# Peptides against a protein of PDB entry 1EMU, part 105

Target 1, 132 residues: chain A of PDB entry 1EMU
Amino acid sequence: PPYLKWAESLHSLLDDQDGISLFRTFLKQEGCADLLDFWFACTGFRKLEPCDSNEEKRLKLARAIYRKYILDNNGIVSRQTKPATKSFIKGCIMKQLIDPAMFDQAQTEIQATMEENTYPSFLKSDIYLEYT

## One batch from the design tools (peptide; made by RFdiffusion4, then SolubleMPNN)

Design b2_p25_6_s3 (from b2_p25_6, 11 letters changed)
Fold by OpenDDE base, seed 4:
Structure b2_p25_6_s3 (fold): chain B 132 residues (1-132), chain A 25 residues (1-25)
Amino acid sequence: as target 1 above (132 residues)
Amino acid sequence: MKYSSVEEYIDDIIEELLEEEEKEE
């Protein structure tokens, strides 16, 4: 069953709508749902092709991600990303150099945070165990 | 909340971010 695959890898969990729903519910209770939302925001952003028709949308989206998750010093994403990573993103925004990969390092760091902390905790949570 | 697909979830996140950005403009 899918829930067994979720325990094998975070990738399997994040590739399943039911898994995402349960995991996000857990993260909300932990006050860190922004980790998941940011991760998927980066994925969505990277998929937007840098063409003329997407230029304005991509710029606005990049700014939105930056303002909500990187500039918020009280946010879990900001606390779990390295200063050099945040500085790089800031530079991209200020220079309006909106490369599809500009959030890749931040996404990697947030993914590592989930792998090391929230994901293992989720697998031990009542939410997951009651589902099994 | 329950989404029909992972893509729908991503789209909703993107839409919300863009809406928030528009409010600040």
Scores: peptide ipSAE 0.680, ipTM 0.929, DockQ to the pose 0.838
Fold by OpenDDE base, seed 5:
Structure b2_p25_6_s3 (fold): chain B 132 residues (1-132), chain A 25 residues (1-25)
Amino acid sequence: as target 1 above (132 residues)
Amino acid sequence: MKYSSVEEYIDDIIEELLEEEEKEE
């Protein structure tokens, strides 16, 4: 069953709509749902093709991600990303150099945070165990 | 929230971010 695959890898969990729902519920209780939302925001951003028709949308989205998750020093995403990574993103925004991969390093760091902390805790949580 | 697909979840996140950005401009 899918819940067994969720325990095998975070990737399997994040590729399943039911897994995402349960995991996000858990993260909200822990006060860190922004980790998941940011991760998927980065994925969505990278999927937008850099072309004339998407230029304005991509710039607006990049600024939105930056303001919500990176600029907020009290936010969990900001606390779990390295200063150099945040500085790089800021530079891209200020220079309006919006490469599809500009959030890749930040996404990797947030993924590592989930892998090492919240994901293992989720597998030990009542939310997950009661589902199984 | 419950979504029918992972893609729908991503789209919702993107839409919310864009709406927030439009309000701040």
Scores: peptide ipSAE 0.682, ipTM 0.929, DockQ to the pose 0.831
Fold by OpenDDE base, seed 3:
Structure b2_p25_6_s3 (fold): chain B 132 residues (1-132), chain A 25 residues (1-25)
Amino acid sequence: as target 1 above (132 residues)
Amino acid sequence: MKYSSVEEYIDDIIEELLEEEEKEE
């Protein structure tokens, strides 16, 4: 069953809409749903093709992600990303060099945060255990 | 909110971000 796969890997959890729903509910209770939303924002951003038709959209989206999650010093995403990573993103925004991979390092760092903290906690949570 | 697919969830996040960015400009 899917819930067993969720316990085997975070990737399996994040590839399942039911898993995402439960995990996000848990994260909201922990005050850190932004970790998941940022992770998926990065995924969505990376999938946007860097072509003429998407240029303005990609720039706006990059700025939005930066302003909401990176620039917010009190946000959990900002707290869990390294200064060098945030500086790189800022540089890309300022120079308008919007590469599809510009958020990859930040996404990796946030993924590591989830892997090491919130994901294990989720598997021990009442939300997950009651579902099983 | 429970989405019908992961893609729908991602699209919703992106749409909300773009709307927020438009308001700040």
Scores: peptide ipSAE 0.683, ipTM 0.929, DockQ to the pose 0.824
Fold by OpenDDE base, seed 1:
Structure b2_p25_6_s3 (fold): chain B 132 residues (1-132), chain A 25 residues (1-25)
Amino acid sequence: as target 1 above (132 residues)
Amino acid sequence: MKYSSVEEYIDDIIEELLEEEEKEE
């Protein structure tokens, strides 16, 4: 069943709408749902192909992600990303150099945070165990 | 909230971010 695959890898969990729903519920209880939302925001951003018709949209989206998750020093995403990574993103925004990969390092760092902390905790949570 | 697909979930996040950005401009 799918719940067994969720325990095998975070990727399997994040590729399943039911898994995402349960995991996000857990993260909300832990006060760190922004980790998941940021991760998917980065994924969505990277999928937007650079072109004339997407230029303004991509810039606005990049700025939105930056303001919501990176600039907020009190936010969980900001606390779990390295200063150099945040500085790089800031530089991209200020220079308006919006490469599809500009959030890759930040996404990797947030993914690592989930892999090492919240994901294992989720697998031990009542939410997950009661689902099985 | 339950979404029908992962893509729908991503789209919702992106849309919300863009709406928030528009309000701040």
Scores: peptide ipSAE 0.682, ipTM 0.929, DockQ to the pose 0.834

Design b2_p25_6_s4 (from b2_p25_6, 12 letters changed)
Fold by OpenDDE base, seed 1:
Structure b2_p25_6_s4 (fold): chain B 132 residues (1-132), chain A 25 residues (1-25)
Amino acid sequence: as target 1 above (132 residues)
Amino acid sequence: MKYESVEEYIQDIINELLEEEEKEE
């Protein structure tokens, strides 16, 4: 069953709408839902290929991600990303150099945070165990 | 929240971010 696959890898959990729903519910209770939303925002951003029709949208989206998750020093995403990573993103925004990979390092760091902390805790949570 | 697909979930996040950005401009 899918819930067993969720326990085998975070990737399997995040590739399943039911898994995402349960995991996000858990993260909200822990005050960490922004980790997941940021991760998917980065994925969505990277999928927008640079072209004349996408340029304005990509710039706006990059600024939005930056302001919501990186700029807020009190946010969990900001606290779980390296200063150099945040500085690089800021630089891209200021220079309007919006490469599809500009959030890759931040996404990797947030993914590692989930892998090491919230994901294992989720698998031990009542939310997950009662679902199984 | 319930979505039909992971892609729908992503699009909802993206749209919300873009809406917030538009308000700040």
Scores: peptide ipSAE 0.690, ipTM 0.932, DockQ to the pose 0.801
Fold by OpenDDE base, seed 4:
Structure b2_p25_6_s4 (fold): chain B 132 residues (1-132), chain A 25 residues (1-25)
Amino acid sequence: as target 1 above (132 residues)
Amino acid sequence: MKYESVEEYIQDIINELLEEEEKEE
């Protein structure tokens, strides 16, 4: 069953709408929902084609991600990303050099945070165990 | 929340971010 696959890998969990729903609910209770939202925001951003028709949208989205998650010093994403990574992103925004991969390092760092902390905790949580 | 697909979830996140950005501009 899918819930067993969720326990085998984080990617299996994040590739399932039911898994995402349960995991996000858990993260909200832990005050860590921004980790998941940021991760998917980066995924969505990277999928946008860097063409003339998407130039304005991509810039706006990059700026939005930066302002909401990177610039917010009180946010969990900012606290769980390295200063050099945040500085690089800031540089991209200031230079308006919006490469599809500009958030890749930050996404990797946030993924590692989930892998090491919230994901294991989720698998031990009542919300997951009651679902099984 | 409940979405029918992962893609719908991603789009909702992106749309919310864009709406917030336009609001601040």
Scores: peptide ipSAE 0.689, ipTM 0.932, DockQ to the pose 0.861
Fold by OpenDDE base, seed 2:
Structure b2_p25_6_s4 (fold): chain B 132 residues (1-132), chain A 25 residues (1-25)
Amino acid sequence: as target 1 above (132 residues)
Amino acid sequence: MKYESVEEYIQDIINELLEEEEKEE
């Protein structure tokens, strides 16, 4: 069953809508659902093709991600990303140089946070164990 | 809320962010 694959890798968990639902519920209880939402926001952003028709949309989305997750100093995403990473993102926004990969480093750092902390805890949680 | 696909979940996140940004501008 899919839940066994979820225990093998975080990637397997995040590639399954049922896994995402359970994991997000757990993260909300832990007060850190923003980790997951930011991770998927970065994925969605990277999928948008740079072109004339998408220019305004991509800029708006980049700015939105920056304002919600990076600029909020009290947010968990901001606390779990390095100053140099946040500074780079800010620079891209200010210069309006919106490369599809501009959030890659931040996404990697947040993924590492989940891998080391919330993901292992999820596998020990009542939410996951009751599902199995 | 349960989504039918991962892509649907991503799209909802993106749409919410865009709506919030439009409101702040």
Scores: peptide ipSAE 0.690, ipTM 0.932, DockQ to the pose 0.825
Fold by OpenDDE base, seed 3:
Structure b2_p25_6_s4 (fold): chain B 132 residues (1-132), chain A 25 residues (1-25)
Amino acid sequence: as target 1 above (132 residues)
Amino acid sequence: MKYESVEEYIQDIINELLEEEEKEE
């Protein structure tokens, strides 16, 4: 069943809407739902093709992600990303160099945070255990 | 809320971000 796959990898959890729903509920209780939202924002951003028709949308989205998650020094995403990573993103925004991969390093760091902390905790949580 | 697909969830996140950005412009 899917819930067993969720325990085998974070990827399996994040590829399942039911898994996402439960995990996000858990993260909200822990005050760190932004980790998941940011991760998916990066995924969505990367999927946007860098063409003329998407140029304005991509720039706006990049700026939005930056302002909401990176610039917010009190945010969990900002606290869990390295200064060099945040500086790089800032540079991309300021220079308007909006490469599809510009958030990859930040996404990787946030993914590592989830892998090391919230994901294991989720698998031990009442939310997950009661579901199984 | 619970979405019907992962793609729908992603799209909602993106739309919300874009709406917030437009308000700040």
Scores: peptide ipSAE 0.689, ipTM 0.931, DockQ to the pose 0.798

Design b2_p25_7_s1 (from b2_p25_7, 15 letters changed)
Fold by OpenDDE base, seed 4:
Structure b2_p25_7_s1 (fold): chain B 132 residues (1-132), chain A 25 residues (1-25)
Amino acid sequence: as target 1 above (132 residues)
Amino acid sequence: SNKEKIQKLIEEIMNELLEEEEKEE
């Protein structure tokens, strides 16, 4: 069953809508749903290939991600990303150099945070265990 | 499909971010 695959890798969990739903519910209870939302935002952003028709949209989205997750010093995403990573993102925003990969390092760091902390905890949670 | 639903979720997250950004403008 799918829930067994979820325990094998975070990738499998995040590739299943039911898994995502349960994991997000767990993260909300832990006060760290922003980790997952940011991760998906970065994924979506990277998929937006630069072109004349979406340049403004991409800039707005990049700025939104920056303001909500990176600039907020009280946010868990900001606390779990390295200063150099945040500085790089800020630089991209200020210079309006909006490369599809500009959030890749931050996404990697947040993914590592989930891998090391919230994902293992989720597999031990009542939410997951009751589902199995 | 599952893939389509996940993509829809991603788009919803992005749209919410854009809406918040527009409110701050």
Scores: peptide ipSAE 0.709, ipTM 0.940, DockQ to the pose 0.813
Fold by OpenDDE base, seed 3:
Structure b2_p25_7_s1 (fold): chain B 132 residues (1-132), chain A 25 residues (1-25)
Amino acid sequence: as target 1 above (132 residues)
Amino acid sequence: SNKEKIQKLIEEIMNELLEEEEKEE
């Protein structure tokens, strides 16, 4: 069953709508849903192909991600990303150099945070165990 | 499909971010 695959890898969990729903519920209870929302925002941003028609949208979205998750020093995403990573993102925003991969390092760091902390905790949570 | 539903979730997240950004401008 799918829930067994969720325990095998975070990737499997995040590739399943039911898994995402349960995991997000868990993260909300832990006050760290921003980790997952940021991760998906980065994924969505990277999928937007650079072109003339998307230029304004991509810039606005990049600024939005930056302001909500990176600039907020009290946010969990900001706390779990390296200063150099945040500085790089800021630089891209200020220079308006909006490469599809500009959030990749930050996404990797947040993914590592989930892998090391919230994901293992989720697998031990009542939410997951009751589902199995 | 599962893929379609996940993509919709991503789109919703991005749209929410864009809406918030527009309010701050």
Scores: peptide ipSAE 0.707, ipTM 0.940, DockQ to the pose 0.812
Fold by OpenDDE base, seed 1:
Structure b2_p25_7_s1 (fold): chain B 132 residues (1-132), chain A 25 residues (1-25)
Amino acid sequence: as target 1 above (132 residues)
Amino acid sequence: SNKEKIQKLIEEIMNELLEEEEKEE
């Protein structure tokens, strides 16, 4: 069953609608849903191929991600990303050099945070165990 | 499909971010 795959890897969990729903509920209870939302925002952003018609949209979206998750020093995403990573993103925004991969390092660091902390905790949570 | 549902979720997140950005302008 799918719930067994969720326990095998975070990737499997995040590739399943039901898994995402349960995990996000858990993260909200822990006050760290921004980790997952940021992760998906980065994924969506990277999928937007640069072209003349979406350049402004991509810039706005990049700036939005930066302001909400990176610039907020009190936010969990900001606390779980390296200063050099945040500085790089800031530089991209200021220079308006919006490469599809500009959030990749930050996404990797947030993914590692989930892998090491919230994901294991989720597998021990009542939310997950009651589902199984 | 599951893939389509996840894509919709991603799009919703992105759209919410864009809406918030527009309000800040």
Scores: peptide ipSAE 0.707, ipTM 0.940, DockQ to the pose 0.780
Fold by OpenDDE base, seed 5:
Structure b2_p25_7_s1 (fold): chain B 132 residues (1-132), chain A 25 residues (1-25)
Amino acid sequence: as target 1 above (132 residues)
Amino acid sequence: SNKEKIQKLIEEIMNELLEEEEKEE
């Protein structure tokens, strides 16, 4: 069953709608749902092809991600990303150099945070265990 | 499909971010 694959890798969990739903519920209880929302925001942003018709939308979205997750010093995403990574993103926003990969390093760092902390905790949670 | 459902989730997240950004401008 899918729940067994969820325990094998975070990738399997994040590739399943039911897994995502349960994991997000768990993260909300832990006060760190922003980790997952940011991760998906980065994925969505990277998928947007740079072109004349998407330029304004991509810039607005990049600014939105920056303001909500990176600029907020009290936020879990900001606390779990390295200063150099946040500075790089800020630079891209200020210079309006919006490369599809501009959030890749931040996404990697947040993914590592989930891998090392919240994902293992989820597999030990009542939410996951009751589902099995 | 599962892939389509996840893509919809991503789009919802992005749209929410864009709406918040537009309100602040």
Scores: peptide ipSAE 0.708, ipTM 0.940, DockQ to the pose 0.817

Design b2_p25_7_s2 (from b2_p25_7, 14 letters changed)
Fold by OpenDDE base, seed 3:
Structure b2_p25_7_s2 (fold): chain B 132 residues (1-132), chain A 25 residues (1-25)
Amino acid sequence: as target 1 above (132 residues)
Amino acid sequence: DNKKKIEELIEKIMEELLEEEEKEE
């Protein structure tokens, strides 16, 4: 069953709408739902293929992600991303060099944070255990 | 269906971000 796959891989969990829902609920209770929202925002951003018609949209979205998650020094995403990574993103925004992969390193770091902390905790949580 | 739902979730997140950005401008 899917819930067993969730315990074997974070990727499997994040590839399942039910898994995402439960995990996000857990993260909200832990005050760190931004980890998941940021992760998905990065995924969505990367999928936006650069073209003349979406340049403004991509710039706005990049700026939005930057302002909400990177500039928020008190935010969990900011605290779990390395200074060099944040500086790189800032540079991209300031220079308006909006490459689809500009958030990849930050996404990787946040994914690692989830892998090391919140994901294991989720598998031990009442939310997950009651579902199984 | 699952894939579609996840795509919709991602789109929703991005839309909300864009809306917030517009409000700050």
Scores: peptide ipSAE 0.716, ipTM 0.943, DockQ to the pose 0.783
Fold by OpenDDE base, seed 5:
Structure b2_p25_7_s2 (fold): chain B 132 residues (1-132), chain A 25 residues (1-25)
Amino acid sequence: as target 1 above (132 residues)
Amino acid sequence: DNKKKIEELIEKIMEELLEEEEKEE
């Protein structure tokens, strides 16, 4: 069953629409839903190929991600990303150097946070256990 | 299709971010 695969890896969980839904519900209860939303935002951003037609959209999206998740010092994403990583992103925004990989390090750090904390807790949660 | 549903989710997240950014401009 899919729920068994979810327990094997976070990747399997995030590759299943039902798994994502349950995990996000859990994260929301913990006040950490931004971790998952940011992770998917980074994935979507990286998929946008740089070109003349996408330049404005990519810049706006990068600014949006920065303002919502990185600039907010009280946010869970900001608290779980390293100062050097946030500084790098800020630099990219200020210089308008919008590389598809500019959020990769931040995404990695947030993924590590989920792997070490929220994902294990999810597997022990009533939400997951009642689903099984 | 599971892959399609996940892609739609990602697109929705990005669209919401863009909408918020446009309001702040």
Scores: peptide ipSAE 0.718, ipTM 0.943, DockQ to the pose 0.776
Fold by OpenDDE base, seed 4:
Structure b2_p25_7_s2 (fold): chain B 132 residues (1-132), chain A 25 residues (1-25)
Amino acid sequence: as target 1 above (132 residues)
Amino acid sequence: DNKKKIEELIEKIMEELLEEEEKEE
């Protein structure tokens, strides 16, 4: 069953709508749902290929991601990203150099945070165990 | 269907971010 695959890798969990739903519920209880939302935001952003028709949208979205997750010093995403990474993102925003990969390093760091902390905890949570 | 649902989730997250950004402008 799918829930067994979820225990094998975070990738499998995040590739399943039911897995995502349960994991997000768990993260919300832990006060760190922003980790997952940011991760998906970065994924979505990277898929937006630069072109004349979406330039304004991409800039606005990049700024939104920056303001919500990077600039917020009280946020878990900000706390779990390295200063150099945040500085790079800030630079991109200020210079309006909106490369599709500008959030890649931050996404990697947040993914590592989930892999090392919240994902293992989820597999030990009542939410997951009761589902199995 | 699963892939589509995940794509819709991502789109929803991005739309919410854009809406929040527009409110601050």
Scores: peptide ipSAE 0.719, ipTM 0.943, DockQ to the pose 0.784
Fold by OpenDDE base, seed 1:
Structure b2_p25_7_s2 (fold): chain B 132 residues (1-132), chain A 25 residues (1-25)
Amino acid sequence: as target 1 above (132 residues)
Amino acid sequence: DNKKKIEELIEKIMEELLEEEEKEE
């Protein structure tokens, strides 16, 4: 069953709508939902192909991600990303150099945080165990 | 369709971010 695959890898969990729903519920209870939302925002952003028609939208989205998750020093995403990574993103925003991969390092760091902390905790949670 | 639902979720997240950004401008 799918829930067994979720326990095999975070990737499997995040590739399943039911898994995502349960995991996000868990993260909300832990005050860490921003980790997942940021991760998906980065994924969506990277998939946007740069072109003349979407340049402004891409810039706006990049600024939105930056302001909500990176600039907020009290936010969990900011606390779990390295200063150099945040500085790089800030630089991209200031220079308006919006490469599709500009959030890749931050996404990797947040993914690692989930892999090592919230994901294992989720697998031990009542939410997951009661689902099985 | 699982893939479609996930894509819709991602799109929703991005749209909400854009809406918030627009309000702050």
Scores: peptide ipSAE 0.715, ipTM 0.943, DockQ to the pose 0.774

Design b2_p25_7_s3 (from b2_p25_7, 13 letters changed)
Fold by OpenDDE base, seed 1:
Structure b2_p25_7_s3 (fold): chain B 132 residues (1-132), chain A 25 residues (1-25)
Amino acid sequence: as target 1 above (132 residues)
Amino acid sequence: ENKKKIEELIEEIMEKLLEEEEKEE
């Protein structure tokens, strides 16, 4: 069943709408749902192919991600990303150099945070165990 | 179906971000 696959890898969990729903509920209770939202925002951003018609949209979205998650020093995403990574993103925004991969390192670091902390805790949570 | 629903979720997240950005401008 799908819930067993969720326990095998975070990737399997995040590739299942039911798994995502349960995991996000858990993260909200832990006050760190921004980790997941940021992760998906980065995924969506990277999929936007640069072209003349969406340049402004991509810039706005990049700024939005930056302001909400990176610039907020009190946020969980900011606390779980390295200073050099945040500085790089800031530089991209200031220079308006909006490469599809500009959030990749930050996404990797947030993914590692989930892998090492919230994901294992989720598998021990009542939310997950009651679902099984 | 599952893939489509996840894509819709991602789009919703991005749309909300854009809406918030617009309000700050």
Scores: peptide ipSAE 0.713, ipTM 0.941, DockQ to the pose 0.786
Fold by OpenDDE base, seed 5:
Structure b2_p25_7_s3 (fold): chain B 132 residues (1-132), chain A 25 residues (1-25)
Amino acid sequence: as target 1 above (132 residues)
Amino acid sequence: ENKKKIEELIEEIMEKLLEEEEKEE
């Protein structure tokens, strides 16, 4: 069943709508749902191919991601991303150099945070265990 | 269907971010 695959890898969990729903519920209880939302925001952003018609949209979205997750020093995403990574993103925003990959390093760091902490905890949680 | 639902989730997250940005401007 799918729940067994969720325990094999975070990738499998994040590739299943039911898995995502349960994991997000768990993260909300832990006060760190922003980790998952940021991760998906980065994925969505990277999929937007640069072109004349979406330049303004891409810039606004990049600014939104930056202001909500990176600039907020009290946020969990900011606390779990390296200063150099945050500085790079800030630079991209200030210079209006909006490359599709500009959040890749931050996404990687947040993914590592989930892999090392929240994902293992989720697999031990009542939410997951009661689902099985 | 699962893939479609995940794509919709991503789009919703991005849309909410854009809405927040527009209100802040």
Scores: peptide ipSAE 0.713, ipTM 0.942, DockQ to the pose 0.785
Fold by OpenDDE base, seed 4:
Structure b2_p25_7_s3 (fold): chain B 132 residues (1-132), chain A 25 residues (1-25)
Amino acid sequence: as target 1 above (132 residues)
Amino acid sequence: ENKKKIEELIEEIMEKLLEEEEKEE
């Protein structure tokens, strides 16, 4: 069943709508749902093809991601990303150089945070265990 | 269906971010 695949990899969990729903519920209870929201925001952002029609939208979205998750020193995403990574993103925003991959390093670092902490905890949570 | 729902979730997250950005401007 799908819930067994969720325990095999975070990728399998995040590739399943039910898995995502349960994991997000768990993260909200832990006060760290921003990790998942940021991860998906980066995924969505990278999929936006740079073109004339998307230029303004991409810039606004990049700025939104930066302001909400990177610039917020009280946020878990900011606390779990390296200073050099945050500085790079800031530079992209200030220079208005909005490459589709500009959040890749930050996304990788947040993914590692989930892999090492929240994902293992989720698999031990009542939310997951009661589902099985 | 699963893929579609995940894509919709991503779009919703991005839309909310854009709305918040516009609200702050």
Scores: peptide ipSAE 0.714, ipTM 0.942, DockQ to the pose 0.781
Fold by OpenDDE base, seed 3:
Structure b2_p25_7_s3 (fold): chain B 132 residues (1-132), chain A 25 residues (1-25)
Amino acid sequence: as target 1 above (132 residues)
Amino acid sequence: ENKKKIEELIEEIMEKLLEEEEKEE
């Protein structure tokens, strides 16, 4: 069943709407839902193919992601991303060099944070165990 | 179906971000 696959990999969990819902609920209780939202924001951003029609939209979205998650020093995403990574993103924003992959490193770091901390905790949580 | 739902979730997240950005401008 799907819930067993969720325990095998974070990827399986994040590829399942029910898994995402439960995990999000758990993260909210832990005060770190931004980890997941940021991860999906990065995924969505990367999928936006650069073109004349969406250039402004992509810039605005990149700036929004930066301001909400990277620039917020008290945020969990900011605390779990390396200074060099944040500096790189800032540089992209300032120079308006909005490459689809500009958040890839940050997303990787946040994914690692989830893999090492919140994901294992989720599998031990009442939310997950009661679902199984 | 599952894929579509996840895509919708991603779009919603991005839309909210854009809305927030516009409010700050």
Scores: peptide ipSAE 0.714, ipTM 0.941, DockQ to the pose 0.786

